Peptides against a protein of PDB entry 4HTP. Designs and how they scored, part 30

Target 1, 231 residues: chain A of PDB entry 4HTP
Amino acid sequence: SQTVASHVPFADLCSTLERIQKSKGRAEKIRHFREFLDSWRKFHDALHKNHKDVTDSFYPAMRLILPQLERERMAYGIKETMLAKLYIELLNLPRDGKDALKLLNYRTPTGTHGDAGDFAMIAYFVLKPRCLQKGSLTIQQVNDLLDSIASNNSAKRKDLIKKSLLQLITQSSALEQKWLIRMIIKDLKLGVSQQTIFSVFHNDAAELHNVTTDLEKVCRQLHDPSVGLSD

## One batch from the design tools (peptide; made by RFdiffusion4, then SolubleMPNN)

Design b1_p11_2_s2 (from b1_p11_2, 3 letters changed)
Fold by OpenDDE base, seed 1:
Structure b1_p11_2_s2 (fold): chain B 231 residues (1-231), chain A 11 residues (1-11)
Amino acid sequence: as target 1 above (231 residues)
Amino acid sequence: SHLDELIKQLE
């Protein structure tokens, strides 16, 4: 069955997240998220115009925006150090070179951009001159690859984890990888709270999530912002 | 937005 996520480029989500992050005020952050969500819902209605009772929802995007609430897939088993080593290998960075050291010592202030402790930002600047400028992955494909990583982690298949990571990396721009890293590490640094995200999505979303702890159920049941829990 | 363009292509 067709899903909205199979049509939406991952780059579009990342661009939205970037706008949110760069926005100063809460209202501006909310506006950017709302615009993406409204477009998503509009696309959903168009895509499923002739198909009633679909299970498709905002869930594929929501689980990337709120990765801390992920309960469907198991842990990735990926930390910044692993990613650093992978990038050093993949980009063939000299081990004692400036960029390799930046990745490995991401917590140490370098004085360059003031991004100490933010591995994703450090990675972004290393990747920007070295990777493709336009990614090719959809949101669905990103989730599929992340599912693969989690599954292979549970199976202790490090080689297959690496394979999926390489596919993500090689098909993503530096900006997309910045956000992908943050999704994997589960820290987006959007400057907007979980509560705000839920509130924008649906007035009853926070309540339903508190009861069910099921993000997919929240997204499906509250897909229509005009239909409440008690309706 | 790019997504809006995709919507137009779908319609």
Scores: peptide ipSAE 0.055, ipTM 0.791, DockQ to the pose 0.752
Fold by OpenDDE base, seed 4:
Structure b1_p11_2_s2 (fold): chain B 231 residues (1-231), chain A 11 residues (1-11)
Amino acid sequence: as target 1 above (231 residues)
Amino acid sequence: SHLDELIKQLE
């Protein structure tokens, strides 16, 4: 069946996240998220105009926005050090070069950006002059690849993990990779709380999540903002 | 937004 996520570019989510991150005030952060969500719901209604009993929901996006709440897919088994080594290899960076060392020693301030401890930001600046300007992946494709990574991690198939990572990397802009890294590491640094995200999504979202701990159920049951948990 | 454009394409 068709899903909204199969039509929405991953870049659109990343641009929204970037806007949220750059926004200083809570209200502005909320606005950017709300705009994305409203557009998603509108697209859902159009896509599923003749199919009212679909299971499609905001879940594919929500699980990327709140990756620490992921319960469906298993652990990726990916750490910053692995990604650093992968990028060094992929980009053919000199092992003792500035950029390689920045990636490996991301916890230590080496530049003027003040991004110490944020591997994704360090990676972004290394990737920016080296990557495509525009990615080609949809949200669904990103989730499919992440599912593959998790599955192959469980199966201890490092070669296949690398394959999926390479597909993600080669089809993503530097900005998209920044956010992808944060999704994998499960720390988006949006400056807006989980509670706020849930509150914007639906008034009953936090409550339902607290009970079920099932992000997909939250997204499906509370897909319509006008239909409450008790309805 | 870009999503709005996608919606228009769907209609």
Scores: peptide ipSAE 0.062, ipTM 0.803, DockQ to the pose 0.778
Fold by OpenDDE base, seed 3:
Structure b1_p11_2_s2 (fold): chain B 231 residues (1-231), chain A 11 residues (1-11)
Amino acid sequence: as target 1 above (231 residues)
Amino acid sequence: SHLDELIKQLE
């Protein structure tokens, strides 16, 4: 069956996350998230106008926004050092060059940006002059590739993990890769709490998640903001 | 928004 995630570009999620991160106030951060969510729900209603009994929900996006709450897919087995080595290889960066050293020593301040310890930001600046300006992946495609990575990690298929990572990288802009890295590492640095995200999504979301620890169930049962748990 | 444009295409 058709899903909202199969139509929404991954770039749209990333641009929203970027706006949230750049916003200084809590209210502005909430506004950006709400706008994305409202658009998603509106699209859902239009897409499923003739099909009321669907399992489609905000879950494909929510699991990327709150990656630390992911319980469906297994561990990726990917760390910053692995990504650094992959980028050095893929971009054919000189091993003793400035960019390669920045990626490998991302924890040490290089003096140019106050982004010490944030691998995704270091990667972004290396990738920006070298990558596509616009990606082509949908949210569903990103999740499918991430599922593949987790599955292949469990199966110890390193070659297939690399293949899926290369697909993600080659079809993504520098900005999209910045956020993808943060999703894989499970630290988005949005400056807004999990509780705030749930509160904006639905008044009962935090409670239901605390009881079930099931993010998909939360998104499905509380898809309509006007329908509560007791309804 | 870009999503709003996509919605219009579905209508």
Scores: peptide ipSAE 0.057, ipTM 0.804, DockQ to the pose 0.821
Fold by OpenDDE base, seed 5:
Structure b1_p11_2_s2 (fold): chain B 231 residues (1-231), chain A 11 residues (1-11)
Amino acid sequence: as target 1 above (231 residues)
Amino acid sequence: SHLDELIKQLE
């Protein structure tokens, strides 16, 4: 079945997240999220115009925006050190070179960008001159690959994990990879709270999530912002 | 937005 996520480029989500992160005020952060959400809902209505009983919702995007609330996927088993080693290998970086050392020692202050401790930002600058300018993955494809990683981690299939990671990396821009890393590590650093995200999504979202702890259920049941929990 | 362009393609 067709889903909104199968049509929306992952780059569009990343661009939204980037705008949110760069915004200083809460109001501007909310505006950027709202604009993305409204566009998503509009696309949903157009895509499913003749189909009333669809399970499609904002869930594919929401689970990437609030990765800490992910309950469907098991752990990825991926840490910054693993990613660092993978990038060094994939990009053929000299092991004793500046870029390799930045990735491996991401927690140490380098004094250049003030991004110490943020592996995703360090990776971004290493990747920027080396990666595609525009990625080709949809949100659906990203979720499929992340599902694969989680499943293969559970099955202890390291080779298949690497395969999925390589697919993500080779089909993503540096900016997309920055956000992908943050999704995997489960820290987006948006500067907006979970409660704010829920409140913008739907007035009853926080309440329903508190009861069910099911992010997909929240997104499906409260897909229409005009229909409440009691309706 | 890019999404708006995609919506136009569906209409």
Scores: peptide ipSAE 0.048, ipTM 0.793, DockQ to the pose 0.785

Design b1_p11_2_s3 (from b1_p11_2 with M3L E8K)
Fold by OpenDDE base, seed 4:
Structure b1_p11_2_s3 (fold): chain B 231 residues (1-231), chain A 11 residues (1-11)
Amino acid sequence: as target 1 above (231 residues)
Amino acid sequence: SHLDELIKELE
């Protein structure tokens, strides 16, 4: 069946996240998220105009926005050190070069950006001059690849994990990779709380999540902001 | 937004 996520570029989510991160005030952060969400819901209504009983929801996006709440897919088994080594290899960075050392020693301040401890930001600046300007992946494709990574991690198939990672990397801009890394590491650093995200999504979202701990159920049951948990 | 453009394409 068709899904909204199969049509929405991953870049659109990343640009929204970037706007949220760059926004200083809570209200502005909320606005950016709300705009993305509203557009998603509108697209859903248009896409599923003749199919009212679909299971499609905001879940594909929500699980990337709140990756620490992921319960469907298993652990990726990916750490910053693995990604660092992968990028060094993929980008053919000199092992003792500045950029390789930045990636490997991301916890230590090495530059003027003050991004110590944020591997994704360190990676972004290394990737920016080396990667595509525009990615080609949809949100669904990103989730499919992440599912593959998790599955192959469980199966201890490191070669296939690398394959999926390479597909993600080669089809993503530096900005998209920044956010993808944060999704994998499960720390988006948006400056807005989980509670706020839920509150914007639906008034009853936090409550339902607290009970079910099922992000997909939250997204499906509370897809319509006008329909409450008790309705 | 870009999503709005996608909606238009869908209609």
Scores: peptide ipSAE 0.053, ipTM 0.790, DockQ to the pose 0.777
Fold by OpenDDE base, seed 5:
Structure b1_p11_2_s3 (fold): chain B 231 residues (1-231), chain A 11 residues (1-11)
Amino acid sequence: as target 1 above (231 residues)
Amino acid sequence: SHLDELIKELE
């Protein structure tokens, strides 16, 4: 079945997240999220115009925006050190070179960008001159690959984990990879709370999530912002 | 937005 996520480029989500992160005020952060959400809902209505009973919702995006609330996927088993080693290998970086050392020692202040401790930002600057300018993955494809990683981690299939990671990396821009890393590590650093995200999504979202702890259920049941939990 | 362009393609 067709889903909104199968049509929306992952780059669009990343651009939205980037705008949110760069915004200083809460109001501007909310505006950027709202604009993305409204566009998503509009696309949903157009895509499913003749289909009333669809399970499609904002869930594919929401689970990437609030990765800490992910309950469907098991743990990825991926840490910054693993990613660092993978990038060094994939990009053929000299092991004792500046860029390799930045990735491996990402917690050490380098004094250049003030991004110490943020592996995703360090990776971004290493990747920027080396990666595609535009990625090709949809949100659905990203979720499929992340599902694969989680499943293969559970099955202890390291080779298949690497395969999925390589697919993500080779089909993503540096900016997309920055956000992908943050999704995997489960820290987006948006500067907006979970409660704010829920409140913008739907007035009853926080309440429903508190009861069910099911992010997909929240997104499906409260897909229409005009239909309340009690309706 | 890019999404708006995608919507136009669907319509």
Scores: peptide ipSAE 0.048, ipTM 0.787, DockQ to the pose 0.783
Fold by OpenDDE base, seed 1:
Structure b1_p11_2_s3 (fold): chain B 231 residues (1-231), chain A 11 residues (1-11)
Amino acid sequence: as target 1 above (231 residues)
Amino acid sequence: SHLDELIKELE
């Protein structure tokens, strides 16, 4: 079946997240998120114009924006150190070189950009001159690959985890990888709270999530901002 | 936005 997520480039989500992160005030952050959400809903209506009662929703994007609330897929089993090693291998970085050391010692202040402790930002600067400038993955494809990683982690298939990670990496720009890393590590650093995200999505979203703890249900039931829980 | 362009293509 057709989904909005199968049409929306992952790059579009990442660009939105980047705008949110760079915005100083809450209002500006909210504006960027709202614009993306409104466009998503508009696309949904157009895509499903002739199909009533679809289960498609904002969930594929929401679970990437609020990865801490993920309950459908199991743990990835991926930490910064694993990613560092993977990048060193993939990019053929000298082990004792500057970039490899930056990735491995990401918590240590380097004095370069003041990004100590933010692995994703450190990775971004390493990747920027070395990877493609435009990604090719949709939001659906990203979620599919993340599902694969989680599944293979539960099955203790490290080689298959690596395969899926490589597919993500090789088809993503440096900016997209920065955000992908943050999604995997579950720390987006948007500067906007979970409550704010829910509030922008739907007035009843926080309440429904508190009761159900089911992000997909929240996104499906409250897809229409004009239809409340009690309606 | 790029998404807006995709919407136009869909219509």
Scores: peptide ipSAE 0.049, ipTM 0.785, DockQ to the pose 0.756
Fold by OpenDDE base, seed 3:
Structure b1_p11_2_s3 (fold): chain B 231 residues (1-231), chain A 11 residues (1-11)
Amino acid sequence: as target 1 above (231 residues)
Amino acid sequence: SHLDELIKELE
């Protein structure tokens, strides 16, 4: 069946996350998230106008926004060091060059940006002059590739993991890769709490998640903000 | 928003 996630560009999610991160106040951060969510719900209603009984929900986006709550897919088995080595290879960076050393020693301040310890930011600046300006992946395609990575990690198929990572990288902008890295590492650094995200999504979301620990169930059951758990 | 444009295409 057709899903909202199959139509929404991954770039749209990343631009929203970037706006949230750059916003200083809680209210502004909430506004950006709400705008994305409202647009998603509106698109859902339009897409499924003739089909009221659908399982489609905000889950494909929510699991990327709150990756630490992911329970459906297994561990990726990917760390910053693996990504650093992959980028050095893919971009053909000199091993003794400044960019390669920045990626490998991302925890050490290089003095240029106060981004010490944030691998995704270091990667962004290395990728920005070298990558596509616009990505081509949808949210569904990103999730499919992440599912592939997790499955192949469980099966110890390193070659297939690399293949899926290369597909993600080659079809993504530097900004999209910044956020993708943070999703894989499970630290978005948005400056807004999990509880705030749930509160904006639905008044009963935090409670339902606390009971079920099932993010998909939360997104499906509480898809309509006007319909509560007791309804 | 970009999504709003996509919605219009569905209508």
Scores: peptide ipSAE 0.052, ipTM 0.794, DockQ to the pose 0.818

Design b1_p11_3_s1 (from b1_p11_3 with M3L E8A)
Fold by OpenDDE base, seed 4:
Structure b1_p11_3_s1 (fold): chain B 231 residues (1-231), chain A 11 residues (1-11)
Amino acid sequence: as target 1 above (231 residues)
Amino acid sequence: SHLDELIAELE
């Protein structure tokens, strides 16, 4: 069946996340998230106009926004060091060069941006002059590739993990890769709490998640903001 | 937003 995630570009999510990150106040951060969510729900209603019994929900996006709450997908087995090595190889960076050293020593401030410890930000600046300007992946495709990575990690198939990572990287802009890295590492640094995200999504979301720890169930059961747990 | 454009295309 059709899903909203199969139509929404990953770039749209990343742009929203970028706006949230750059916003100073809580209210502004919430506004950006709400706008994305409302648009998603509106698209859902239009897409599923003639089908009331669908399992489609905000889950494909939510699991990327709150990756630390992922329970369906197994561990990726990917750390910053692995990504650093991959980028050095992929971008053909001199191993003793400035950019390679930035990636490998991401915990030590080497630049003027003060991004020490944030591998994704360091990677972004390395990637920005080297990557395509616009990505081509949908949210569904990103999740499919992440599923593949997790599955192949469990199967100890490193070659296939690399293949999926390369597909993600080569079809993503620098900005999209910044956020993708943060999703994989499970730290988005949005400056807004999990509680706030749930509260904006649905008044009962935090409670349901606390009980079930099932993010998909939360997204499906509380898809309609006007329908509560007790209804 | 870009998503709004996608919605418009769907309707």
Scores: peptide ipSAE 0.046, ipTM 0.785, DockQ to the pose 0.744
Fold by OpenDDE base, seed 3:
Parts: C-alpha cells; sequence; structure tokens
Structure b1_p11_3_s1 (fold): chain B 231 residues (1-231), chain A 11 residues (1-11)
C-alpha cells in the first residue's frame, strides 16, 4: 500500500530540521515544525482520498524526529568512532590528514566554530565539498535502511550493516548525512523539547505516549488534530 | 512548499 513516507523526500525533513535548529525563538521553531506537519497531513488526505481505513500516519517521520523514543527498532550498535572510520575509508582520507583527525578527535575541536563534541557538524564540513548536492532517498527508504541496520546488528552481521550504511551515505547530501548521524546517535539538538513536539502534533499526544510509550499508536490514534482520545 | 507541489501532482 502507498504511504506518505514513500513519496516525501528525506531532504524535505532535513531542510525542516535545519530551519528549526537555526531558529532562535521557540515560536519560529514551532512554526517550521507545524508547516511540515500540516503539509504531511494534507498530502495524506490527498493520497488516501478514496481509502478511509488506512494505517498510514506521521509515524515514519516522528520516529526520526524523536529517535530517543524508538521502541520498535532494535539498537543500531553504531557509535561516532565507527562512523569516523567508515568515512575515512569511504572518502579515502589520509589517516594522518586534517580531516581524518577531525573525525577521530571530534571531542577536542581545534576549530573556532564552537562545534566541540558534535560529530555530525564535524562530519558535515568534511562531507560538504565531497558529497552530492541533492540526495535521492525518501523517508520510507531511510527507515527501511535503518531497519536493516538494526536487524543485522542483532544478528551480528557486520558486513551487511556496512552495506546499508554505504547505501545511506552514497545517496545522501552532506546536510542529509548530518541529520542522519544525529538520528542514529539519537540527539538532534533542535532546541525544542519533546513536550513541545507532542503538543504541536496533538493536544493529547503527550498523555497517550506517557501511557503507551508507543509512537506509532500516538501517531495513528491522534492523526486528526480535531479528534481527541475521549472521542 | 515542495510537498504542496507533490500534492498538486496527485490531483
Amino acid sequence: as target 1 above (231 residues)
Amino acid sequence: SHLDELIAELE
């Protein structure tokens, strides 16, 4: 069955997240998230116009925006050091070169950018001159690849984990990879709380999540902002 | 928005 996530480019989500991060005020951050969410709901209504009983929801995007609340997908088993080594290999960076050392020593930044300890930002600057300007992945494809990584981590299939990571990297822009890294590490640094994200999504979202701890249930049951839990 | 363009294509 067709889903909204199978049509929405991952780049659109990343652009929204970038706007949220760059916004200084809470109101501006909320506006950017609301605009993305409203567009998603409109697309859902258009896509499913003739099908009222669908399980499709905002869940594919929500689980990437709030990755620390992921409970369906098992652990990736990926840390910054692993990603650093992968990028050094993939980009054929000299091991003693400036860029390789930046990735490996991301906690001790030598630069003036104040990005100390943010591996994703360091990776972004290394990738920017080396990567495609536009990615080709949809939100559905990103989730499929992340599912593969988690499954293969559980099965201890390291080679297959690497294969899926390479697919993500080679089909993504530097900006998309910055956000993908943050999703994998489970720290988006948006400057907006989980409570705010839930409140914008639906007035009852925080309550339902507190009871169920299930993001998919929250997104499905509260898909319509005008329909409450008690309805 | 880019999504609005995608919606227009469905219609």
Scores: peptide ipSAE 0.047, ipTM 0.792, DockQ to the pose 0.809
Fold by OpenDDE base, seed 1:
Structure b1_p11_3_s1 (fold): chain B 231 residues (1-231), chain A 11 residues (1-11)
Amino acid sequence: as target 1 above (231 residues)
Amino acid sequence: SHLDELIAELE
């Protein structure tokens, strides 16, 4: 489909999220998000220059940035332990090996790394030497695969869940998988609040979301930062 | 940014 999300690599979002996470100050974190958002809006304007009244919006990215607010797709039914087992299988890790144990015991502090309790970071280091360096998925494709996972979870089709997960994994870099895991588990650890994200997106975003609880509606209605709710 | 490059390709 002709959407911004169908053109934007998932890697670009992940790179932005990585920059946000690594930034020390709130202002710098906001800057990185704003730069991504501004680029997105510019791309939208260029892509839809000759098309009025499109429903395309920042929603495909926003729902990945604020996964706790996801209401469209059902639960994934995926936990860290499931992912650990999947990675062990996929990567043919010895079950009693160091890396397998790291994944399975991700909550237990191991060594000098402060990554205890952060499964995504542990997975990242396991994956980094074992997976491709650059992913190929767009934001749209990631959302499509996540939709598939949720749908198949609802249908209790474990085989198809695994298939979609494998597609995500095999087409993603270690860095992209780190963020994908955090999106699935719904904990990005960006160091910025939901309110901050909304505030950067649009001045009225938090208010509209509080009333509607509809993230897509927020993104569509407040697509233009210069047009408010009362306009 | 990479997005900027994508935008440039559309213009």
Scores: peptide ipSAE 0.044, ipTM 0.786, DockQ to the pose 0.757
Fold by OpenDDE base, seed 5:
Structure b1_p11_3_s1 (fold): chain B 231 residues (1-231), chain A 11 residues (1-11)
Amino acid sequence: as target 1 above (231 residues)
Amino acid sequence: SHLDELIAELE
């Protein structure tokens, strides 16, 4: 079945997240999220115009925006050190070179950007001059690859984990990889709370999530902002 | 927005 996520480029989500992060005020952050959400809902209505019983929802995006609330997908088993080593290998960086050392020692303040402790930002600057300008992955494809990583981690298939990671990396821009890393590490640093995200999504979202702890149910049951939990 | 363009293509 067709989903909104199968049509929306991952780049569009990343651009939205970047705008949110760069925004200084809460109101501006909320505006950017709301604009993305409204566009998603509009696309949903157009895509499913003749289908009333679809299970499609904002869930594919929501689980990437709030990765710490993910319950369907098991642990990735991926840490910053693993990613650092992978990038050094993939980009053929000299091991004793400046960029390799930045990735490995990401917690140590280096340079003028003040990105100490944020591996994703360190990676971004290393990747920016070396990666594609535009990625090719949809949100659905990203989720499929992340599902594969989690499944193969559970199965202890390191080779297949690497394969899926390489697909993610080689088909993503530096900016997309920055956000992908943050999704995997489960720290987006948006500067907006979970409660705010839920409140913008639907007035009853926080309450329903508190009861069910199920993001998919929240997104599906409260897909229409005009239909309440008691309706 | 890019999503708006996608919507236009769908219509």
Scores: peptide ipSAE 0.042, ipTM 0.785, DockQ to the pose 0.763

